Peptides against a protein of PDB entry 3S8F. Designs and how they scored, part 325

Target 1, 157 residues: chain A of PDB entry 3S8F
Amino acid sequence: VLTLFVAVPSLMTAFTVAASLEFAGRLRGGRGLFGWIRALPWDNPAFVAPVLGLLGFIPGGAGGIVNASFTLDYVVHNTAWVPGHFHLQVASLVTLTAMGSLYWLLPNLTGKPISDAQRRLGLAVVWLWFLGMMIMAVGLHWAGLLNVPRRAYIAQV
Target 2, 166 residues: chain B of PDB entry 3S8F
Amino acid sequence: DEHKAHKAILAYEKGWLAFSLAMLFVFIALIAYTLATHTAGVIPAGKLERVDPTTVRQEGPWADPAQAVVQTGPNQYTVYVLAFAFGYQPNPIEVPQGAEIVFKITSPDVIHGFHVEGTNINVEVLPGEVSTVRYTFKRPGEYRIICNQYCGLGHQNMFGTIVVKE

## One batch from the design tools (peptide; made by RFdiffusion4, then SolubleMPNN)

Design b2_p29_7_s2 (from b2_p29_7, 14 letters changed)
Fold by OpenDDE base, seed 4:
Structure b2_p29_7_s2 (fold): chain B 157 residues (1-157), chain C 166 residues (1-166), chain A 29 residues (1-29)
Amino acid sequence: as target 1 above (157 residues)
Amino acid sequence: as target 2 above (166 residues)
Amino acid sequence: DYVDGTLLFMQALHATMLAHFQLVYAKLL
């Protein structure tokens, strides 16, 4: 139960990140309740990738509370729920953050900006990755709730 | 006004911290409620039994698969199950429909899983510990036991069967 | 207010957490 206290700093981080994004968007001229979102640099894969990772991380984080609960973990442990969870945590947030970092790092290391074609391709890759990960994650979580076991090639549901 | 924004952010951060803490307590309360009203028959950790994995095959209730199913009362049974590399003992496990079954599961070797398809029975089996699960099979038939914890080269073939008789 | 959107986001986040909890919790009933 005490492990659930990790949720507190995580939620604080969520607030801080969201607030930072809103602040940045408003500084970029965004107005109103949602105008700041549009003002963010959605044309930059180095920005889009980690933000999409964060969005995928939210359901994953919610699952973290479930997995940390003694009683709830019984239901989901070693089911398809678990790979669904860490695909959101690792293959979404971490991977997309790495992708975003790469889109920033390589131009800086080489001293050459990415071409417009590379930028567009990067955006496509990031969005498609996110979409695929969300589909897979939903499927895995759903399967887990249907008692599909982890690490088994056969299941009866 | 950046200064105004900074002050606002700090104020709301404190507010959301408080709210987050409140939500945490709500979750804890719900978990506690779940534990109190749990219907899947999971035994709390405080009731976890210990066993010597080095002797469990030689002596005790797990030693003889023919004696693994013990009637403990009217329509009540205890089944002593070994999960081992790579299978389950006894196999099949035969139990009556509608009977309350208490599974006592342990391992003589490595960590295994005990996942019964068609049920919510899902426990890890640790050497030296006895996993206890209570369940009543309402439907007759065969229920497959799957090892969902990697246990070695034969993990993928580690299956058991529970036969529920009418 | 510079964090109005964030407030809504956090509300949605908490709702998401509760929803996930409820989905799994229902299996134990």
Scores: peptide ipSAE 0.514, ipTM 0.835, DockQ to the pose 0.771
Fold by OpenDDE base, seed 3:
Structure b2_p29_7_s2 (fold): chain B 157 residues (1-157), chain C 166 residues (1-166), chain A 29 residues (1-29)
Amino acid sequence: as target 1 above (157 residues)
Amino acid sequence: as target 2 above (166 residues)
Amino acid sequence: DYVDGTLLFMQALHATMLAHFQLVYAKLL
């Protein structure tokens, strides 16, 4: 029960990150309810990757609350739900953040900016990665709710 | 203007924090409610039954698979199940349809899983601990038991069967 | 307002959390 209180700092962080993005977008000329989003640098894979990671982290975090709940965890534990959660948290947030970091780090370390072709390729990679992770995560969570076991090659569904 | 923005952000942050805390308490309340009304027979960690894994095969209710199914009352049974490398005993487990079944599951060797397909029965089985699950099979037929916790080279082949008789 | 978008985001986030909770909770009912 007390474990759920660890969600409070995460929710505070979510607010702070969102507010920071909105503030940044507004500083970049974005106006209105959604204009600040478009004003963000979506042409930069170093920005897009970690943001997509954060988006994937939202359902993953929701699942974290479930997994941390005694009664609810019983329903999902060691089912396909668990690897679904992992792929949102590790293979989405962490991995995309790492990718984004590389897109920033390599140009800075080499002193050479990435070409336009490399930039476009990078954008394609992170978006496709995110899409694939979301599809897989939805499938795994759904399978988990259908009692598909983890670490088994067969299921009665 | 910057000061105005700062004040606004702080005000809304406090509001959402309060809301988040309120939701947290709602979740806790719901979890407590589900725990009280629907435990599926799972015993909390603080009330775990213990057993000696080194002797569980030689003596006690798990020692003889032929005596594993014990009728404890009208339409009530206790089934003493061993999960081991690499299988379950008894196998098959035969129980009547509509009877309340209490599974007492333990392991003599390593950690295993006990996942019964077609049901919500899903527990990890630890050596030295007894997992207790209550369930009533409403439909006759065969239910496969799957080990969903890696337990060694034969893990992928570790299956059991529950036969529910009409 | 300076945080209108953030407020909407937080609403959506909380709705998502509630939805996930409800999905799993329904399996217990």
Scores: peptide ipSAE 0.514, ipTM 0.842, DockQ to the pose 0.782
Fold by OpenDDE base, seed 1:
Structure b2_p29_7_s2 (fold): chain B 157 residues (1-157), chain C 166 residues (1-166), chain A 29 residues (1-29)
Amino acid sequence: as target 1 above (157 residues)
Amino acid sequence: as target 2 above (166 residues)
Amino acid sequence: DYVDGTLLFMQALHATMLAHFQLVYAKLL
């Protein structure tokens, strides 16, 4: 039960990251309750990728609370719910963060900036990746709630 | 001005942290409430029941599949199930409709899963431990048991059947 | 204010966590 306190560092991180984004957006000229969002550099895949990863991490983290709950874990454990959670945590956050890091690191290592075509392609890749991941994650969580088992080629439904 | 903003952020962070902690306590309370009012068929025990996986096939209540279904009272049964590489015993498991069934499941070899289609019965079965699940089948018919924990090369073909009789 | 959006976001995050809990809890019942 007290395992849920593992969420405290994650929640603190969530606040810190969100506050950093808002602060950055406001420094870039964004005003109002939501204007800071538009002011963020959405034209840079090195920024967009990890932010999309963080967005995917929100439902993933929510699922983490469920998975850490003794009674609730009973109904979701070893169902399609679990790989749904994994794909949000690893294939979304970690992978998109890695992609974003690459978009920053490679130009800096080579000394050659990303071309406009490469930038646009990068944006397309990370947005499509995020979209596909969200669709798959919703499907897997839904299937899990319908008692579709993990590691089986057959399903209850 | 930026310094003032940082000071404000720190203040709000403390407040939000307090809120987050409060929410965690709410979740803990909800979990405790759920555990107290609904166990989802899992019978909580103060002590984990253990068995010797090396002898479970030779002696004890799991040794004879013909004696695996034990009537413990009026409309109450205990079923001693073995999950092994790669199947279940007894197979099929025959129980009456409407009866309260207590499944006691263990493994003589490796970790397996015990997932019953059409139900919320879903437990991991560890060698040396006994998984206990209580369930009442309201509808007659056949219920497939699926292993949802990888247990070896034959994992994908590891199935059992529960037959619920009218 | 530099935290207004963040605070709203965090409230939404907590609501999301609660919603997930409720969803699975309903499955349990």
Scores: peptide ipSAE 0.546, ipTM 0.868, DockQ to the pose 0.787
Fold by OpenDDE base, seed 2:
Structure b2_p29_7_s2 (fold): chain B 157 residues (1-157), chain C 166 residues (1-166), chain A 29 residues (1-29)
Amino acid sequence: as target 1 above (157 residues)
Amino acid sequence: as target 2 above (166 residues)
Amino acid sequence: DYVDGTLLFMQALHATMLAHFQLVYAKLL
């Protein structure tokens, strides 16, 4: 019940962040229902990383509600579902946010802007990281639903 | 223009807050419903039994593996299972097909898992607590018990077997 | 309207949460 209560401010935060992004995109010249997305600075790894982290947090948060549900938790607890959830929450959201923060922090601390090569490399790293995390997370959640146990080297399926 | 946009955003934020609160109650209701139906086979913790893990091997229903399977009715059994480092007792667990089996599982040492492959039986076993799971095996055969909670150096080799007889 | 895309996003988010719940709940049936 407490976890579900925590979900409320999280959903509010999701709205606020999304609204802020839409507003920013529209100020940058984006128009229409989806034009504001394209107008966002997707060429900046400091922006892309935390946004991808937030996107990964959506299915992770959804799973969190399931994990906090008594009877549903019985189905998924200590199965591959759980590490799948962790990789979305920690290895995606937290890690990508940290990566994005570094892409902002280091140039500001050194007083030197990142080179174009560094920028492109950063974008590649962030996108590949996100892709890998999504593949892993989907696989782990799927395996969990097939009753593959966590912390075991064998499974019936 | 910007002021008008901010007003709109704030209005919808309030709406989303209301929606989020409503969703909270929906999820609580769904949890209550699923708990009330007992579809998972888990007996709710409201009547959680406790035992002394330091004496559970010496006295009580878990002490003798030969007495672990107790018939409680014409087609009902209670099985007292110990999960320990590193195995299960009794092993194998022999039960009849089609009978209602109540597993009462505890640990004398550390936290273990009790995951029966091919079934929905999946509980953590805590020292000092009794995990109770009800299940009816519809198919005869052997079912492997897996420990899915890290319990030490021998965790990976901690297996048990349930033999369901026709 | 500065929130049209956000509203659609939140609807999708809601659908995702319900889908996860239904997916696991189906294992109890």
Scores: peptide ipSAE 0.535, ipTM 0.856, DockQ to the pose 0.757

Design b2_p29_7_s3 (from b2_p29_7, 13 letters changed)
Fold by OpenDDE base, seed 5:
Structure b2_p29_7_s3 (fold): chain B 157 residues (1-157), chain C 166 residues (1-166), chain A 29 residues (1-29)
Amino acid sequence: as target 1 above (157 residues)
Amino acid sequence: as target 2 above (166 residues)
Amino acid sequence: DYVAGTLLLMDALMATMLEHFNLVYAKLL
């Protein structure tokens, strides 16, 4: 019940952020339906990380609504589906946001910009993290739908 | 500058908010799809039914494992199952193939899980409450019951078996 | 007005969905 109520404000926030990103992208010269996306600063890990987190949060949020369903919870509760959901929310959104925050915060606090090598490494880290989280999350959700139990070391599949 | 930015952002936000409505329908559709494809084999039949966990082992339908399987109709059975630390009773549970089985599951001690491999039967078992699940086994064989709710040191070894006879 | 209406509609849809799930669940029990 609480999840469903939280979903509305969360969507509002998400789409407000999306609107801001679109505006920013267009200010940076992006045009068309998707051109503004390309115009965003994808070379900055402080930007990329939280955005990837948000992207991972989308299916996680959808899953949250599923988990909050009385009927569907019967199917997915205490299966591998649940850890899949959690890892999208925490290991993707929260963790990537934290990573991105560090890439922004530390240079600003120290007054020293990150080197180009550090920037490239940062990009690699956040993209690899995102990729890994997506693979794991998809796998866990899939396993959950195949009735792989949570908190068990064995399964038929 | 702030006013201009606000106005511009608001314009895009309107479009995104419209998109949000579409997403709600997508979510509903996904839910409907999941229900249609994953819940067909299990029908919850439980009502709010309470039992005293302190006496459930001594008296009542859960007290005697030998009488746990009760035929309630020509092709219908009720199985009274206890989930306890650390196992299930009766074990094995023997039921006929193709019969409608109503599982009445409760716990005398702590919260357990009742997950039957090869099926979509997956419920938590709360002391003092009776979980009711209706299922028909179409294939004969052995189905393992797994506890998927942490219940103590022996949780990982808590298994049961349902034997479906031809 | 458009934004407000959209938000209200979203809320209404969410509420309807919740109610639907409750009804379905109750019927299944």
Scores: peptide ipSAE 0.013, ipTM 0.700, DockQ to the pose 0.063
Fold by OpenDDE base, seed 3:
Structure b2_p29_7_s3 (fold): chain B 157 residues (1-157), chain C 166 residues (1-166), chain A 29 residues (1-29)
Amino acid sequence: as target 1 above (157 residues)
Amino acid sequence: as target 2 above (166 residues)
Amino acid sequence: DYVAGTLLLMDALMATMLEHFNLVYAKLL
């Protein structure tokens, strides 16, 4: 019954982050059920990058629960599903968080703000990174469900 | 005030928790609907079984590849398979179409994979443990066995074949 | 508290769901 109790701390963290974002959005003037989302600073790559990482981490986290499930792991283990999971968890969340951290850290360390052009370029970079990563991850998960093996150069499908 | 802020955030958390709980019920309902409207199926799990990897090639049911396929009943077989560096034994594995096959797979050396293309058979093979998989081949033909766990320099070339006969 | 209780309930429901999800997947094959 409590097989997935290990997921409780992660769920608590996820909902805390979501609540914090909602609170922040409302403090910035957002109203209604979804208006707080638009009120968040989507023009700042230091904010957008880690948030996109979190968005990628949600399906990755669901995949983590799948991978930890005895019966479901039988389906996905050592298939292309697993690399798909990695790219959501590491190459999306961790990497985008690192990118976002740099966008905040460098201006603060140097005392020089980024230009508007640099800001726009930064936004383009993180969005394109996220898009490419999601395409690849979806493809890998799909291939995994079709039983494409991991660590093999050949597959029936 | 930190207390007010905490209370406000907690209210939002309650909303998100309620949403997640509602989604769980939706997913359970969808599962129930699918189970009610479609034919049932289960991936069988075998009992934990141990074997000595140092003697598995010398004695026991894995020792002779010519006796690896054992008929255990009408239209029912057990196949004792070794995964080793770098291949499978027996190779090919010959089984009848429509028969219930119980694969008993182990390794004498290192960890390997046993992935049968065109099927849901995909297990890691650990030295000292016996992996048990039950499957019925509905279509005749050749099914390739792929090692999907890195096992050494010859890993990429480690293949086997299951031949399903009419 | 409410949060802890909800999470525990979610855990139980999730475990049940995942147990039966294998059956669903098998039916789709």
Scores: peptide ipSAE 0.023, ipTM 0.750, DockQ to the pose 0.094
Fold by OpenDDE base, seed 2:
Structure b2_p29_7_s3 (fold): chain B 157 residues (1-157), chain C 166 residues (1-166), chain A 29 residues (1-29)
Amino acid sequence: as target 1 above (157 residues)
Amino acid sequence: as target 2 above (166 residues)
Amino acid sequence: DYVAGTLLLMDALMATMLEHFNLVYAKLL
């Protein structure tokens, strides 16, 4: 119960961020239910990276609720599920946010924008990172549900 | 401007809340489906029980591996298991098929895991605490015990065996 | 409050589902 209450502020923050993105997209000319998404600056790795991190955080957050549930935690504890959760929360959200911050910070520190080549490379990096992380995370979660143990090099499944 | 922005943000929060909740339900449904199709359910948890890890090897029900399997009733057994660096005792654990087995597992040294392959038995073993797991082996054969909690340099080689006899 | 309540309901739902599955497998196995 207490853990679930602690999760509430995090969810509210996430919703606020999402709402801010929708507002920004609409200010950029996006219309309709999904048009605002297309209007966001997807050509900027400093934007794309944190957003992809947030997208990875959504299923990770769901996993957090699972891990906080005493009944489901009994099933997933010390299985590959747990590393899957970590990789969504840390290796996706935190890491991609750090990458995005770097793409913003360097141009601001140098006073020069990144080159077009650097921009395109940055986009490729963050998208490939996200894709790889999602594949790995899905695999780890599924393996965990199949009772594959963590911290063991062998499993009977 | 700030006021308008604030109102606009608030207007979208309900929609994003609904979306997030929907996703949570989808994930719960997927987990439920997986449980229904890939596992035999959840093993009942044990009660809170403490033990002195400094003396557990010398005295008490864990001290003698030869006396670790105790028949407590008709087709009912209690098995006192030690998880230690780096193995399990008794090893092997011999139990009858179809019997209700209560595993009482503790550690004399550091935290270990007790994961029995082919079963839903998967618990941490903490020094000073007794992990209790109830299970009935319906199929005879050998079941490997794996340590899934890092316990030192020999962690990866820490295995035990449960032998289920007909 | 709404979010907290919803999360609590989800937890209760999960618990109920797990219990149901235990009963089902007890019958099948």
Scores: peptide ipSAE 0.016, ipTM 0.698, DockQ to the pose 0.064
Fold by OpenDDE base, seed 1:
Structure b2_p29_7_s3 (fold): chain B 157 residues (1-157), chain C 166 residues (1-166), chain A 29 residues (1-29)
Amino acid sequence: as target 1 above (157 residues)
Amino acid sequence: as target 2 above (166 residues)
Amino acid sequence: DYVAGTLLLMDALMATMLEHFNLVYAKLL
């Protein structure tokens, strides 16, 4: 149980980012409990990508707590659950953050803004990536709980 | 002004930090609840038991597959299993239905997995250490053992069988 | 208002956790 204290820095980081998002949304004219969310720049793939990464990181983080638990890890260890977890962490958060960074970095490096078509394509890519990651992650976690082994081509179910 | 902005930022940060701490306690509570209500399905860790992987095949309880299944009491057995590149010994493992089986698993070579389909038996097997798992097979039949830890070129084909007799 | 929003978010996160744990429970049972 005390192992869960390792999650404190990650939670603090995540919610600090959330605080920054709320502040930014309110600066952009968002009001009320949730109006600030709508006011965020959802038309910018450089923004959307890392935010979607953070959203995927939430269930991944929850799974991380499970994986870090001695007793619960016994249930999920070396099953498809584990790759489900790190695909949320790496393929969702890290990868989407990298994608978002590129959408910011390339225009700045080249001095050329992205076209509207490129922007729309970027949004499509990021959202589709996120959707695919969520589907795969749910499938892997589910399979893991059904005792599908990791690192094996064979499964009982 | 700058002062108002700073106060606003601090307010949001304090709120979200409080939320963070609250969520931590929620997670701890959920895990505690799980453990308190569902301990029957969890095999507790035993005392660390070590063996010499260089001699485990030549001497001791793992040396003879014919003597790997030892009756330790009424309806109680200990099974000494070797996981090696690339298989399990003994194979098949024959045990009676309804008996309490204590698996003592070790490796003479590299790290392997011991995953028994249809059961909650799933442990990593480290050379020099003995993995102990207790299980009672309620249904007769064949249970496949799968290596779920990469152990070399033949990893994908490393299987064993437990035969549960009526 | 901020507290209410925080509570709602907490509930959502808790629900997600419960879903995961419930599935784990099913395996343990």
Scores: peptide ipSAE 0.017, ipTM 0.744, DockQ to the pose 0.365

